Peptides against a protein of PDB entry 7PB4. Designs and how they scored, part 14

Target 1, 105 residues: chain A of PDB entry 7PB4
Amino acid sequence: KMLNIKEYKEKLLSTLGEFLEDHFPLPDRSVKKKKKNIQESSVNLITLHEMLEILINRLFDVPHDPYVKISDSFWPPYVELLLRNGIALRHPEDPTRIRLEAFHQ
Target 2, 218 residues: chain B of PDB entry 7PB4
Amino acid sequence: DALQMAVGYFEKGPIKASQNKDKTLEKHLKTVENVAWKNGLASEEIDILLNIALSGKFGNAVNTRILKCMIPATVISEDSVVKAVSWLCVGKCSGSTKVLFYRWLVAMFDFIDRKEQINLLYGFFFASLQDDALCPYVCHLLYLLTKKENVKPFRVRKLLDLQAKMGMQPHLQALLSLYKFFAPALISVSLPVRKKIYFKNSENLWKTALLAVKQRNR

## One batch from the design tools (peptide; aimed at target 1 K11)

Design b1_p18_2_s3 (made by RFdiffusion4, then SolubleMPNN; from b1_p18_2, 9 letters changed)
Fold by OpenDDE base, seed 3:
Structure b1_p18_2_s3 (fold): chain B 105 residues (1-105), chain C 218 residues (1-218), chain A 18 residues (1-18)
Amino acid sequence: as target 1 above (105 residues)
Amino acid sequence: as target 2 above (218 residues)
Amino acid sequence: SEKEQLLRLMVQELVELE
């Protein structure tokens, strides 16, 4: 039974990954870097998949403080998407922190 | 009175001899909070306490609580806001305090007596758009402050670059729409006609207090 | 959107499996 759950979880994660790549891709960085010397701190944006992994892991690893700090790597539309759909909640006192929604609460 | 004693405590700092520094601090903080939420604070009290909250004199928790109770009885002095912004430039306050300050500034904007000096700080606020945590609130503030004279080609480019990075955010679209209104020749891109300008409800933290202030000042 | 609803359901299922 445990093996079946693990396999199912792996399949679900794979399916979610594919789903996110197809339907919620990061915007193509194809904005032509015109060479202007502005040290655009090329903040590497993380995928929605990676963002969800961080949130899920935090919920289970630190259940008493399940909030993740929003970094520059968090694409704002993804944050808004998660908040709008009730997948994540913003910290009531710190707008820079979000948590995964506890669906069973 | 109790409020004057509390404000004096924050201004002068803790007197060395108090064994229970934390209890005294909490007592005075509660006094300020109670008066602020019940009656609002005088402009002079806000001037003192706002500067303290942003100066780094106290810990982040205390500063946050002070800032949350910066509710005017009638008006906020523009000078107090300018001084507060000067503290932001020094960078001694936490990121969360900065966010809270901008939220406060937007929420209390109508209660600020004058806007002339604040308008001179436009460039400073605009530079803060690059901070992702501040961006929604700064856009709202800039939406309130922007005049035709502020709409420059370099700022348009910066906003468009920001949009390319973070997508079509409602707060950014609102500001861009305003820019297009003032200078249509600078924005060739068709902006989606949004029926409603939507900013995050920065007012939610002070909604009840603001209603009370408006009722008292009618 | 339907896609967003599906996303929510998938995330919910993942959380339930952990």
Scores: peptide ipSAE 0.543, ipTM 0.373, DockQ to the pose 0.236
OpenDDE base, seeds 1, 2, 4, 5: peptide ipSAE 0.526, 0.528, 0.534, 0.527; ipTM 0.586, 0.568, 0.578, 0.571; seeds 1, 2, 4 fail the geometry check

Design b1_p18_2_s4 (made by RFdiffusion4, then SolubleMPNN; from b1_p18_2, 8 letters changed)
Fold by OpenDDE base, seed 1:
Order: C-alpha cells, then structure tokens, then sequence
Structure b1_p18_2_s4 (fold): chain B 105 residues (1-105), chain C 218 residues (1-218), chain A 18 residues (1-18)
C-alpha cells in the first residue's frame, strides 16, 4: 500500500511538473531590456512548480506556521493565480506571506 | 419523461425518504441505459451524467454503468469532457473508472463537437502514460490529438524511456511513429516501418451503439 | 480556466496523498 502511494505521488508530481511547463511557463525573459538605469535586479524567477513545492513542503514541515514569505523570486502573476484559484491563502495580517490552502474536507 | 426523472434523480441525489433506495436507483439506471442504447443521450444529459459518474457521488458499480451508457444521440460537448478530466485529477474515481473513461473518450472522440480545449489538455494526457493500465488508451488518444507543436524533446525522451521499460508495445510504437513523422530530427532511432497501426479496440464496448449513432446522423 | 481548475485539482490530490 505504501509503495503504491509513493509511486502514485511521484507520478502525480511528474504530471504536475509537465502540466505546469505546458500551461504555466515562465515568460521568456525576452522582455526587451529597455536601457533605463533601474538596477537590473536580475531576480531569478522560480517556476510555478518550484513555488508549489515550497508551499507544499512548508505546509507539511511546519504545520503550525505554514506560511511562506513571498520573495522577489515569486512571479506576481503566479501568486495571483494561486490566490485567485483558492490554492493559496494570504496571511490575514501580513500580505507578504502566503500558505497553501488546507484542502481538508 | 422517464429519462428526465432518472437524470434528475442522479443530479439531485437520492431522496432520503425512499424506503427502497436501491430499487429506485436501479430503476433510474435502467431507464438511462435503455434510452442511451436505443436512441442515444442528448449532450446536456451526457454533461450531467458524465459529471456524476466521475464525481464519486455514487459507488463504482453505478459509475461504471453510467459511463458505459454515455452514448450520444448526436454530439458530446467538449466542456463535458473537460469537466470529466478535472474529476480524474481529484482521485474520487477508481482506476477501473479511469480506464473506462479513456476508452470511452477514444471511442467517442469523433462525436466531440470541438477539440480546442481537449488539445490544451495534451500535457495532462501525456503524463498519464506512466500509468500502465492507462498507457494503451492514452497512446491512442494522444495519437488522435498530437500536432507538430506537441512534439517536444522532453516528450520524446519520455516515450523512449517508457519503451525501454515496457518494451516495443504496438500502441507506443504508433505514437512514436507519429512523433517521428512530425519531428524526424528528434527521433534518431530507427522505428520499424509498420504498415498498420494497431491500437486496442476501445470501440468494442460501444461498437453496436456507434454504428447506430452513425446511422442516425446520416 | 480549464488549466487553472486542473491545477487546483492536481495540487489538492498531492496534498491529500500526504
């Protein structure tokens, strides 16, 4: 039973990864470097897959404080996507923190 | 109408006050089965019943029987299929129900009114290739859906890895041959030139019904 | 969107397995 669950989990993770690559890819950084002097904080954006992994891991590793601080690596449209779809929740007192929704029925 | 009453029963759920819930359920299920096999179901009826069959609202036996009678009178709405696929992700349906759904999807593929949204689910279907029970039917579905734009290097690698694990399965070879057709540079391996593509006959369950549908739409 | 719904379902399934 446990082996089947692990195998299913791995399959599901693989499925999720492939799905995210197909439907929610990061925008190609080909946004034209308009020359303005704004400090190219070349913040490496993480994939939605990586973002979800962080959120899931936090939920299980630290269940009493399942919130993750939104870093500059979090692409804002992904954050909005997760919030809009009820996949994540914003901390009621700290808008810079989000958690994975507890899908506990 | 008996069919409307039956569909309404499945949609609203069993009324608590019915002394013989099982007899009532069986009566309505038989009504749906009889109409579906005789005349087919309207797109709206399929939408409702397909959703119910995959939602886990009823037991596996009931869900299986509902899926087996998802025979269109004319067309199946693409939206119904999309909703059905969403239920596959929730995991409330049995493995056998998933297999049956993919068999149904392949068998009824030509009766789906549009394919645009289904094509967007390509990656989801492709990921399901890792399920040994689903793999033959998913290969067939992907064979029907695959466009040049879907043929990516990582998918080629996944198919080759799958072939290494499962051996040279006819359904996998069919899909690989299609991939090679669209992107010959991505597949360096010599695929045997099979003159005939062989998939498991998913249509066998609905063969008589499909013939009847084609005759009515002519 | 369909993609967003599928995403929610996939994540839900992952969380439920854990």
Amino acid sequence: as target 1 above (105 residues)
Amino acid sequence: as target 2 above (218 residues)
Amino acid sequence: SLAEQTLRLLVQELVELE
Scores: peptide ipSAE 0.513, ipTM 0.453, DockQ to the pose 0.255
OpenDDE base, seeds 2, 3, 4, 5: peptide ipSAE 0.503, 0.503, 0.507, 0.509; ipTM 0.442, 0.464, 0.447, 0.434; seeds 3, 5 fail the geometry check

## One batch from the design tools (peptide; aimed at target 1 F60)

Design b1_p19_1 (made by RFdiffusion4)
Pose (drawn by RFdiffusion4):
Structure b1_p19_1 (pose): chain A 91 residues (1-28, 43-105), chain B 212 residues (1-189, 196-218), chain P 19 residues (1-19)
Amino acid sequence: KMLNIKEYKEKLLSTLGEFLEDHFPLPDVNLITLHEMLEILINRLFDVPHDPYVKISDSFWPPYVELLLRNGIALRHPEDPTRIRLEAFHQ
Amino acid sequence: DALQMAVGYFEKGPIKASQNKDKTLEKHLKTVENVAWKNGLASEEIDILLNIALSGKFGNAVNTRILKCMIPATVISEDSVVKAVSWLCVGKCSGSTKVLFYRWLVAMFDFIDRKEQINLLYGFFFASLQDDALCPYVCHLLYLLTKKENVKPFRVRKLLDLQAKMGMQPHLQALLSLYKFFAPALISVKIYFKNSENLWKTALLAVKQRNR
Amino acid sequence: SRMEQEVVVLEEISLRLKL
């Protein structure tokens, strides 16, 4: 069961990365890829389940933040505009 | 054959400025509906015309008439439905066309050969609940399509939030009752749906439905 | 269990970006 889940996770992650690079590229400060941004969000969601917010730095491309906001992937802090969290789809 | 000429004409897409082209388009569309309302269309023709109508090609009237004449002689391929969901996801489709398509998918539900691959698009179907113009028809579709495996906690939470936003709407209540039947531990709370008139009820389709 | 939860998140992200 564990190995099946692992194979599925790895396949999903690799295909998601390819899809992101194919459909959501950077334009050319130092910006990070959308993949790294999603990785930071996923990591913070499970590492700190009581505060899954991550600060928005200059490396976050505003179009990526707005993309994640429009599609219900990322959620804004009720008071602090510099923080965003990942939607807890598992619950 | 008389119908294949019209299928090829619609596959060629819209043509030049109209000198006599309006009459040609009308003749081809009349031929298709006559065949559809007399004895029905085959799976291949439907696979072609449904996806042509749900694409950006041709105006709204042509797509509406094509959707209103999408009556199967036998069955409907599920791959056609998958491609139709994709074309919806493309977004170059009219709102009224989307409503008509969801009505058609509800009406033609028992004439799709297989529904497992369609159930795999439950997420795409569910995401359309945000749109309050598609909400009743999407709820009617999900009432038919929902299995036990589809009742995920996230979807229950989002459906409860939508109920709180819109109120206890009949279609929302029916879908929520189905969810409660499938997963009572995740939440507490098929039949009549408004605007559920079968627009595609021909006599032959009626005898096939009764034979079903 | 954590791996199953991360899979659900990845599936939803993949689904919603294809919208």
Fold by OpenDDE base, seed 4:
Structure b1_p19_1 (fold): chain B 105 residues (1-105), chain C 218 residues (1-218), chain A 19 residues (1-19)
Amino acid sequence: as target 1 above (105 residues)
Amino acid sequence: as target 2 above (218 residues)
Amino acid sequence: SRMEQEVVVLEEISLRLKL
């Protein structure tokens, strides 16, 4: 039973990952860094998969404060996507914090 | 020149308005507006000003005016559009600004230099269809972006569900008709044969400006 | 279990993105 659940979870994650890569890829920011504006901090955007993993882990690791602070690595369209689809919620008092919706409760 | 000073003001200018700052702000807005409508703006100027208009640095009235004058001299950088979409999602712009942006994006679509990265945003734009205020303009944008590869069963279902919720809207029917064209097997529902596709932005705010841009680039 | 709950969450996320 436990093994089957683990395998099923891994399959779900893999399938979700592929789906996210296919339908919600990051834009290639390979716009030629003209040498001058070096100061655009090369904020490495995380994938939507990675964002979801962070949110899921936070939900289960810190259930009393399941909110994650939106960092510069969070691509705003992904945040908007998750909020719009009811996958995530903004903190009522701090719009810079989001949580995963507690679908299991 | 006056335009560079104006753009520089918006880029570096103070976040907090003071009364004397409002006159300066208005002067620079008028400068940008005048140049944009007369000659269009360079791609670099549009890049800067789009971010400003969507960043929430200024009030909604100012942002709206800036966005309305985002008229290219020649082309708009695809990167500027991608960045603009990002700013749009940060939540510092009004709903009306969001609507205006999508109207602008549709109006200026042909002047965007490349579409490869914008096409990667297809899934994001598609998810925006559920926003009732954006839906007509997002449908038009998707109509312009949609390739056969974008027509997936789950998107067909979402469009049909949206149609069930919103009714047979002309913009939604236009998009569904395109989907049926690319993938007739995915859409079993009979769609009304429409001879003409109608979108709300068929007459956009930039019609005269776009004609002028096309004339200058001939 | 936590694992079972995570599966439910993943299923729901998948559903909300695909539906």
Scores: peptide ipSAE 0.702, ipTM 0.926, DockQ to the pose 0.358
OpenDDE base, seeds 1, 2, 3, 5: peptide ipSAE 0.620, 0.627, 0.651, 0.625; ipTM 0.886, 0.890, 0.902, 0.889; seeds 3, 5 fail the geometry check

Design b1_p19_1_s1 (made by RFdiffusion4, then SolubleMPNN; from b1_p19_1, 10 letters changed)
Fold by OpenDDE base, seed 4:
Structure b1_p19_1_s1 (fold): chain B 105 residues (1-105), chain C 218 residues (1-218), chain A 19 residues (1-19)
Amino acid sequence: as target 1 above (105 residues)
Amino acid sequence: as target 2 above (218 residues)
Amino acid sequence: KKLEEELEVLEAIKRRLSL
């Protein structure tokens, strides 16, 4: 039973990852290295998959404070996507923090 | 150049102590407006000012005026659009600014130099259909962006669900008709053959400006 | 328990993304 659940989870994660890559890819920041826009170009954006992993892990690792601080690596359209689809919620007092939605509530 | 000074003012922000902050701001804003409507703005100027308008650095009235004068001399960089979408999502701009941005994006679509990166945002724009205020303009944008490869079963389902929720809206029908054109097997529902232009192009705030841009680039 | 809960979360995310 446990093995089957693990295998299914891995398959689901893989399928989700492929879907996210296909339909929600990061923009190619082939921003030509013109010196002035260096600051925006230096931020390594994480994938939507990685963002979800962070949120899921936080929910299970710290269930009493499941919020993740939005870093510069969080592409704003991804944050908006998660919020709009009811996958994530903003902290009521701190809009810079988001959590995975409690889907069972 | 007066325009460079104006752009520099918006980029750097108001310098400290002048009691005449509002007068200075208005002066620079009028400079940008005048140049934009007469000659258009360079792609670099649009890049800077568009981000400023969406970043929430200034009040809604100022942001609205800046966004309304984002008229290209020649082209708009797709990178500027991608960055603008990012700023739009940070949540520091008003709902009206968001609507205006999508209207602008549709209006200026042909003047965007490339579409490859904007096409990567297809999924994001599609998700924005759920916003009732944005939906008409996002439908128009998607109508311009949609390729056969974008027409997927899950998107068809979402559009049909949205139609069930909001009714047979002309903008949604236009997009569904395009989807049916690319993938008739995915849309079993009979769509009314609408002969008329689904999108009111006549109400484009930039109509006169766009004509002027086209004339200058001939 | 934890693994099952994780799976439920993933399935819920999938549904919300219309997968």
Scores: peptide ipSAE 0.626, ipTM 0.918, DockQ to the pose 0.273
OpenDDE base, seeds 1, 2, 3, 5: peptide ipSAE 0.625, 0.622, 0.623, 0.624; ipTM 0.917, 0.916, 0.917, 0.918

Design b1_p19_1_s2 (made by RFdiffusion4, then SolubleMPNN; from b1_p19_1, 9 letters changed)
Fold by OpenDDE base, seed 1:
Structure b1_p19_1_s2 (fold): chain B 105 residues (1-105), chain C 218 residues (1-218), chain A 19 residues (1-19)
Amino acid sequence: as target 1 above (105 residues)
Amino acid sequence: as target 2 above (218 residues)
Amino acid sequence: DKLEKELIVLEEIKRRLSL
């Protein structure tokens, strides 16, 4: 039973990852290479998959404070997507913090 | 140049020394408006000003006026649009600004230099259909963006569910009709054969300006 | 128990994203 659950989790994560890559890819910032001078902070955006992993891990690892601070690596459209679909919630007092919804509770 | 000074003012912000901040702001805003409506703006000027309008640096009234005069001389950079979509999600702009942006995006769609990155935003735009205020304009945008590869069973289900909730809205029916055209097997429902696709005329705000842009670029 | 809860969360995310 436990092995089957682990395998199912891995399959689900893989399927989710593929879906997220297909339908919610990051914008290609490749055009920024030409103009040298604007110190556009080379903030590497994380994938939606990585963002979800961070949120899920925080929910289970720190259930008493499941909030993650929105960093510059969090692409704003992804944050909005999660919030709009009820997958994530903003902290009521700090809009710079979000949590995964506790669907297991 | 007066326009460069105006753009520079918005970019750098008000220099502390101006006793009459409101008069200076209005002067520069009028300069941008005048040039934009007469000649259009360069792609670089649109890039800067569009960011400013959506970043929440200024009040909603100013942001609305800036956004209304985002009229290209020739083209709009796709990168400006991608950045703009990001700014919309930061939550520093009003709902009315978001609506205006999507209206602008639809109206200016043909003047965007490339569509590759905008097409990657398809899933994000599709997720925005649930916003009742945005839905008509997002449907129009999706109608312009939709390719056969975008027509998936899960999106069909979402559109049908949305139709069940909102009723048979003309903009939603237009998008569904396009989906049925690309993937008839996914949509078993008989859609009324509408000879005319009716989206809200988002272009009405810029109709005269767009005609002028097209005439200058002939 | 933890693994089952994680699955519930993942399944709900999938559902909400219309996977």
Scores: peptide ipSAE 0.667, ipTM 0.914, DockQ to the pose 0.309
OpenDDE base, seeds 2, 3, 4, 5: peptide ipSAE 0.667, 0.667, 0.667, 0.663; ipTM 0.914, 0.914, 0.913, 0.913

Design b1_p19_1_s3 (made by RFdiffusion4, then SolubleMPNN; from b1_p19_1, 11 letters changed)
Fold by OpenDDE base, seed 4:
Structure b1_p19_1_s3 (fold): chain B 105 residues (1-105), chain C 218 residues (1-218), chain A 19 residues (1-19)
Amino acid sequence: as target 1 above (105 residues)
Amino acid sequence: as target 2 above (218 residues)
Amino acid sequence: DKLKKEKEVLEAIFQRLRL
């Protein structure tokens, strides 16, 4: 039973990862514009998959404060996507914090 | 030149010392407006000013005026559009600014130098169909972006569900018709063959400017 | 229980992205 759930979770994660890569890829910022010294703070944007992992982990690791602070690595369109689809919620008092939706409520 | 000074003002922000901040702002805004409507703006100027208009650095009235004069001399960089979409999502711009941006994006679509990165945003734009205020303009944008590869069963379902909720909107029907053209097997519903696709004339704001741009680039 | 809940969360996310 536990093995089957684990295997299914792994398959689901893989399938979700592929789906996210296919339909919600990061914009290729890797156009190496020649080194004009604009310190565009090369904030490494995380994938939508990685964002979801962070949110899921926070929900399970810290259930009493399941909110994650939006970092510069969070691509704003991904945040908007999660909010719009009811996957995430903003903190009511701190719009810089988001949580995974409590789907079981 | 006056334009560089104006762009620099918006980029760097108002220098603290000017008592007449509003007069200075209006002067620079009029400079940008005048050049944009007469000659268009360089891609670099659009890159800077578009981000400013969407960043929430200035008030809604100023942002609206800046966005209305984002008229290219030649091309708009797709990178500017991708960055603009990011700023749009930070939540510092008004709903009216968001609508205006999508209207602008549709109107200026042919002047964007490349579409590869914008096509990667397809899923994001598609999710924005749920916004009732954006929906007509997002449908038009998606109509311009949609390729056969974008027509997926889950998107068809979403469009049909949206049609069930909102009714048979002309813009939604136009997009569904395009989806049916690319993937007839996914859309069993008989769609009326509309000879004319009527999107709301988002172009009306820039019609004269776009004609002028096309004439200069001939 | 945790693993089951994680599965359910993933399913819900996937559903909401596809709906």
Scores: peptide ipSAE 0.631, ipTM 0.917, DockQ to the pose 0.348
OpenDDE base, seeds 1, 2, 3, 5: peptide ipSAE 0.622, 0.621, 0.607, 0.622; ipTM 0.913, 0.912, 0.907, 0.914

Design b1_p19_1_s4 (made by RFdiffusion4, then SolubleMPNN; from b1_p19_1, 10 letters changed)
Fold by OpenDDE base, seed 2:
Structure b1_p19_1_s4 (fold): chain B 105 residues (1-105), chain C 218 residues (1-218), chain A 19 residues (1-19)
Amino acid sequence: as target 1 above (105 residues)
Amino acid sequence: as target 2 above (218 residues)
Amino acid sequence: KKLEEEKEILEAIYLRLRL
């Protein structure tokens, strides 16, 4: 039973990863090197997969405060996507914090 | 020049704590509006001003006026559009600004230099169909963006579910008809072959400006 | 328990993105 669940989870993760990559990729910032001066904030945007992993991990690691602070690495369209689809919720008092939705409740 | 000073004002903010902040703002806004409608704006000016309009730096009235005058002299950079979508999602702009942005995006679509990165946003735009206020304009945008590769079974299902919820909307029917054209096997429903696809004329706000841009670029 | 819960969460996420 546990082995089957683990294998299924791994398959689900891979399938989800592929789905996210295919349908919700990050835009290629054509950072053409030339114009020096715009501090394009070298903010490394994380993938939607990585964002979800952070949210899931926070839910398990700190179940009493499952909120993650929205960092500059969080691409705003991904945040909007998660909120719109009911995957994440904003903290009621702090709009800079989001949590994974409690799907089991 | 007056335009550079105006753009600089919006970018850097008011330099002087002048008592006449509102008069200065209005002066610069009128400068941008006048140049945009007469000659269009350079791609760099649109890049700056579009981000300002969507960032929530100014009030809704100012943001909407800026966005209404995002008229290109020649082209709009795709990168500006991608950045704008990010600002749109930060939640600092009004719902009316979001609607106006999608109307603008549809109206100016042909003046965007490239479409490769915008096409990567297809999934995001598709998710925005759930917003009733955005739906007509997002359908039009998706109609312009949709390739055969974008027509997936799960998206067909979502469109059909949305149609069941919202009814047979002309804009949704137009998009579904395009989907059926690319993937007839995925859409078993008999869609009326409408010869004329009627989207809400988002371009009406810029009709005169678009004519002028096309005349300058001939 | 945790593994099953994680699986359910992933399924729910996947469904909400697809449906």
Scores: peptide ipSAE 0.670, ipTM 0.927, DockQ to the pose 0.337
OpenDDE base, seeds 1, 3, 4, 5: peptide ipSAE 0.669, 0.669, 0.669, 0.668; ipTM 0.927, 0.927, 0.927, 0.927

Design b1_p19_2 (made by RFdiffusion4)
Pose (drawn by RFdiffusion4):
Structure b1_p19_2 (pose): chain A 91 residues (1-28, 43-105), chain B 212 residues (1-189, 196-218), chain P 19 residues (1-19)
Amino acid sequence: KMLNIKEYKEKLLSTLGEFLEDHFPLPDVNLITLHEMLEILINRLFDVPHDPYVKISDSFWPPYVELLLRNGIALRHPEDPTRIRLEAFHQ
Amino acid sequence: DALQMAVGYFEKGPIKASQNKDKTLEKHLKTVENVAWKNGLASEEIDILLNIALSGKFGNAVNTRILKCMIPATVISEDSVVKAVSWLCVGKCSGSTKVLFYRWLVAMFDFIDRKEQINLLYGFFFASLQDDALCPYVCHLLYLLTKKENVKPFRVRKLLDLQAKMGMQPHLQALLSLYKFFAPALISVKIYFKNSENLWKTALLAVKQRNR
Amino acid sequence: MAEAILYQMVEELVVVTAL
């Protein structure tokens, strides 16, 4: 069961990365890829389940933040505009 | 053959400015509906015309008439439905066309050969609940399509939030009752649906439904 | 379409990561 989940996870992650690079590229400060942004969000969601918010730095491309906001992937903090969290799809 | 000429004409897409082209388009569309309302269309022709109508090609009236004449002689391929859902996801489709398509998918549900690959698109179907114009028809479709495996906690939470936003709507209540039946531990709380009149009820389709 | 696909894949990844 574990190995099956692992194979599925790795396949999903690789294909997701390819899809992101194909359909959501950077334009050319130092910006990070959308993949790294999603990785930071996913890591913070499980590492700190009581505070899954991450600060928005200058490396976050505003179009990516807005993209994640429009599609119900990322959620804004009720008071702090510089923080965003990942939607807890698992619950 | 008389119908294949119209299928090829619609596959060629819209043509130049109209000198006599309006009459030609009308003749081809009349031929298709006559065949559809007499004895029905085959799976291949349906696979072609449904996806042509759900694409950005041709105006709204042509797509509406094509959808209203999408009556199967036998069965409907589920790959055609998958491509149709894909065309809905593209977004170059009219709202009224989307409503008509969901009505058609609800009406033609028992005439799709397989529904497992369609159930695999449960997520795309569920995401359309945000749109309050498609909400009743999407709820009617999900009432038919929902299996036990589809009742995920996230969907239950989002459906409860949508109930709280819109109120206890009939279609939302029916879908929530189905979710309760499938997963009572995730939440506490088929049949009549408004605007569920079968627009595509020909006599032959009626005999086939009774034979079903 | 790309945005809808992105949503679906990210939702599945979050759910699988929770396992």
Fold by OpenDDE base, seed 5:
Structure b1_p19_2 (fold): chain B 105 residues (1-105), chain C 218 residues (1-218), chain A 19 residues (1-19)
Amino acid sequence: as target 1 above (105 residues)
Amino acid sequence: as target 2 above (218 residues)
Amino acid sequence: MAEAILYQMVEELVVVTAL
């Protein structure tokens, strides 16, 4: 039973990864650098997969405070996507923190 | 026929060369409206036109008029509804169009051929409860969709939190009462015994047309 | 459809992770 659950979880993660790459890719960095010297703080945006992984891990690792602080690496459209679909919830008192929905509870 | 030409116009879009684009659009829109209210539309016509209404291909006024005339002759395909919900996710439609869609979905619910795929969208509809404009209609839709398997502790918490925020709304109480029926152990709170479930009459826009559809299909 | 599928996949993943 446990082995089958782990294998199923791995398969589900793989399928989710492929699905996210196909349907929710990061915007291409190919926005033409118009020459203005804005030091593009090269904030590396994380994938939606990585964002979900962080949220899932926090939900299980710290169940009493399952909130993650929104960093500059969080692409705003992904945050909105998760909130809009009820996959994530914003902290009621701190709009900079989000949690994954506790679907298992 | 005139209806096929009208549907084809909406599907293919306006031919660039027409000087009277607005007059042509209005002519075809009136054709669709007249047939829909008189006879209803075939499932295939609803599939095409419903997608167009939610795709953002036309302006909000046109989309609203198309959506208002999505009256079936017999049935609506579940696939058409799933596609329509997919367009809601893309966010190209106005808030008023979203409200109208949920009103339409509730009003036409019994005419949808299957519910299996729509039931899989339960979580998406449930997430839309947070929108104050949608909440009354979403509660009604969820009341129609809710199975025992959908009643989860996290959804109960969300409904109670919404009740705390919005107060004891009749539509929310109806849904909570249904949740308590399926899972009494999850809802310790005494809900007022309401003898009558009250939802806003979303059907009022289509009441006459729906009566005619039910009479033709008997 | 993609957003609804995403919800379902994440729900399932959370449930499976809790097992």
Scores: peptide ipSAE 0.642, ipTM 0.511, DockQ to the pose 0.590
OpenDDE base, seeds 1, 2, 3, 4: peptide ipSAE 0.642, 0.642, 0.641, 0.643; ipTM 0.504, 0.509, 0.502, 0.504; seeds 3, 4 fail the geometry check

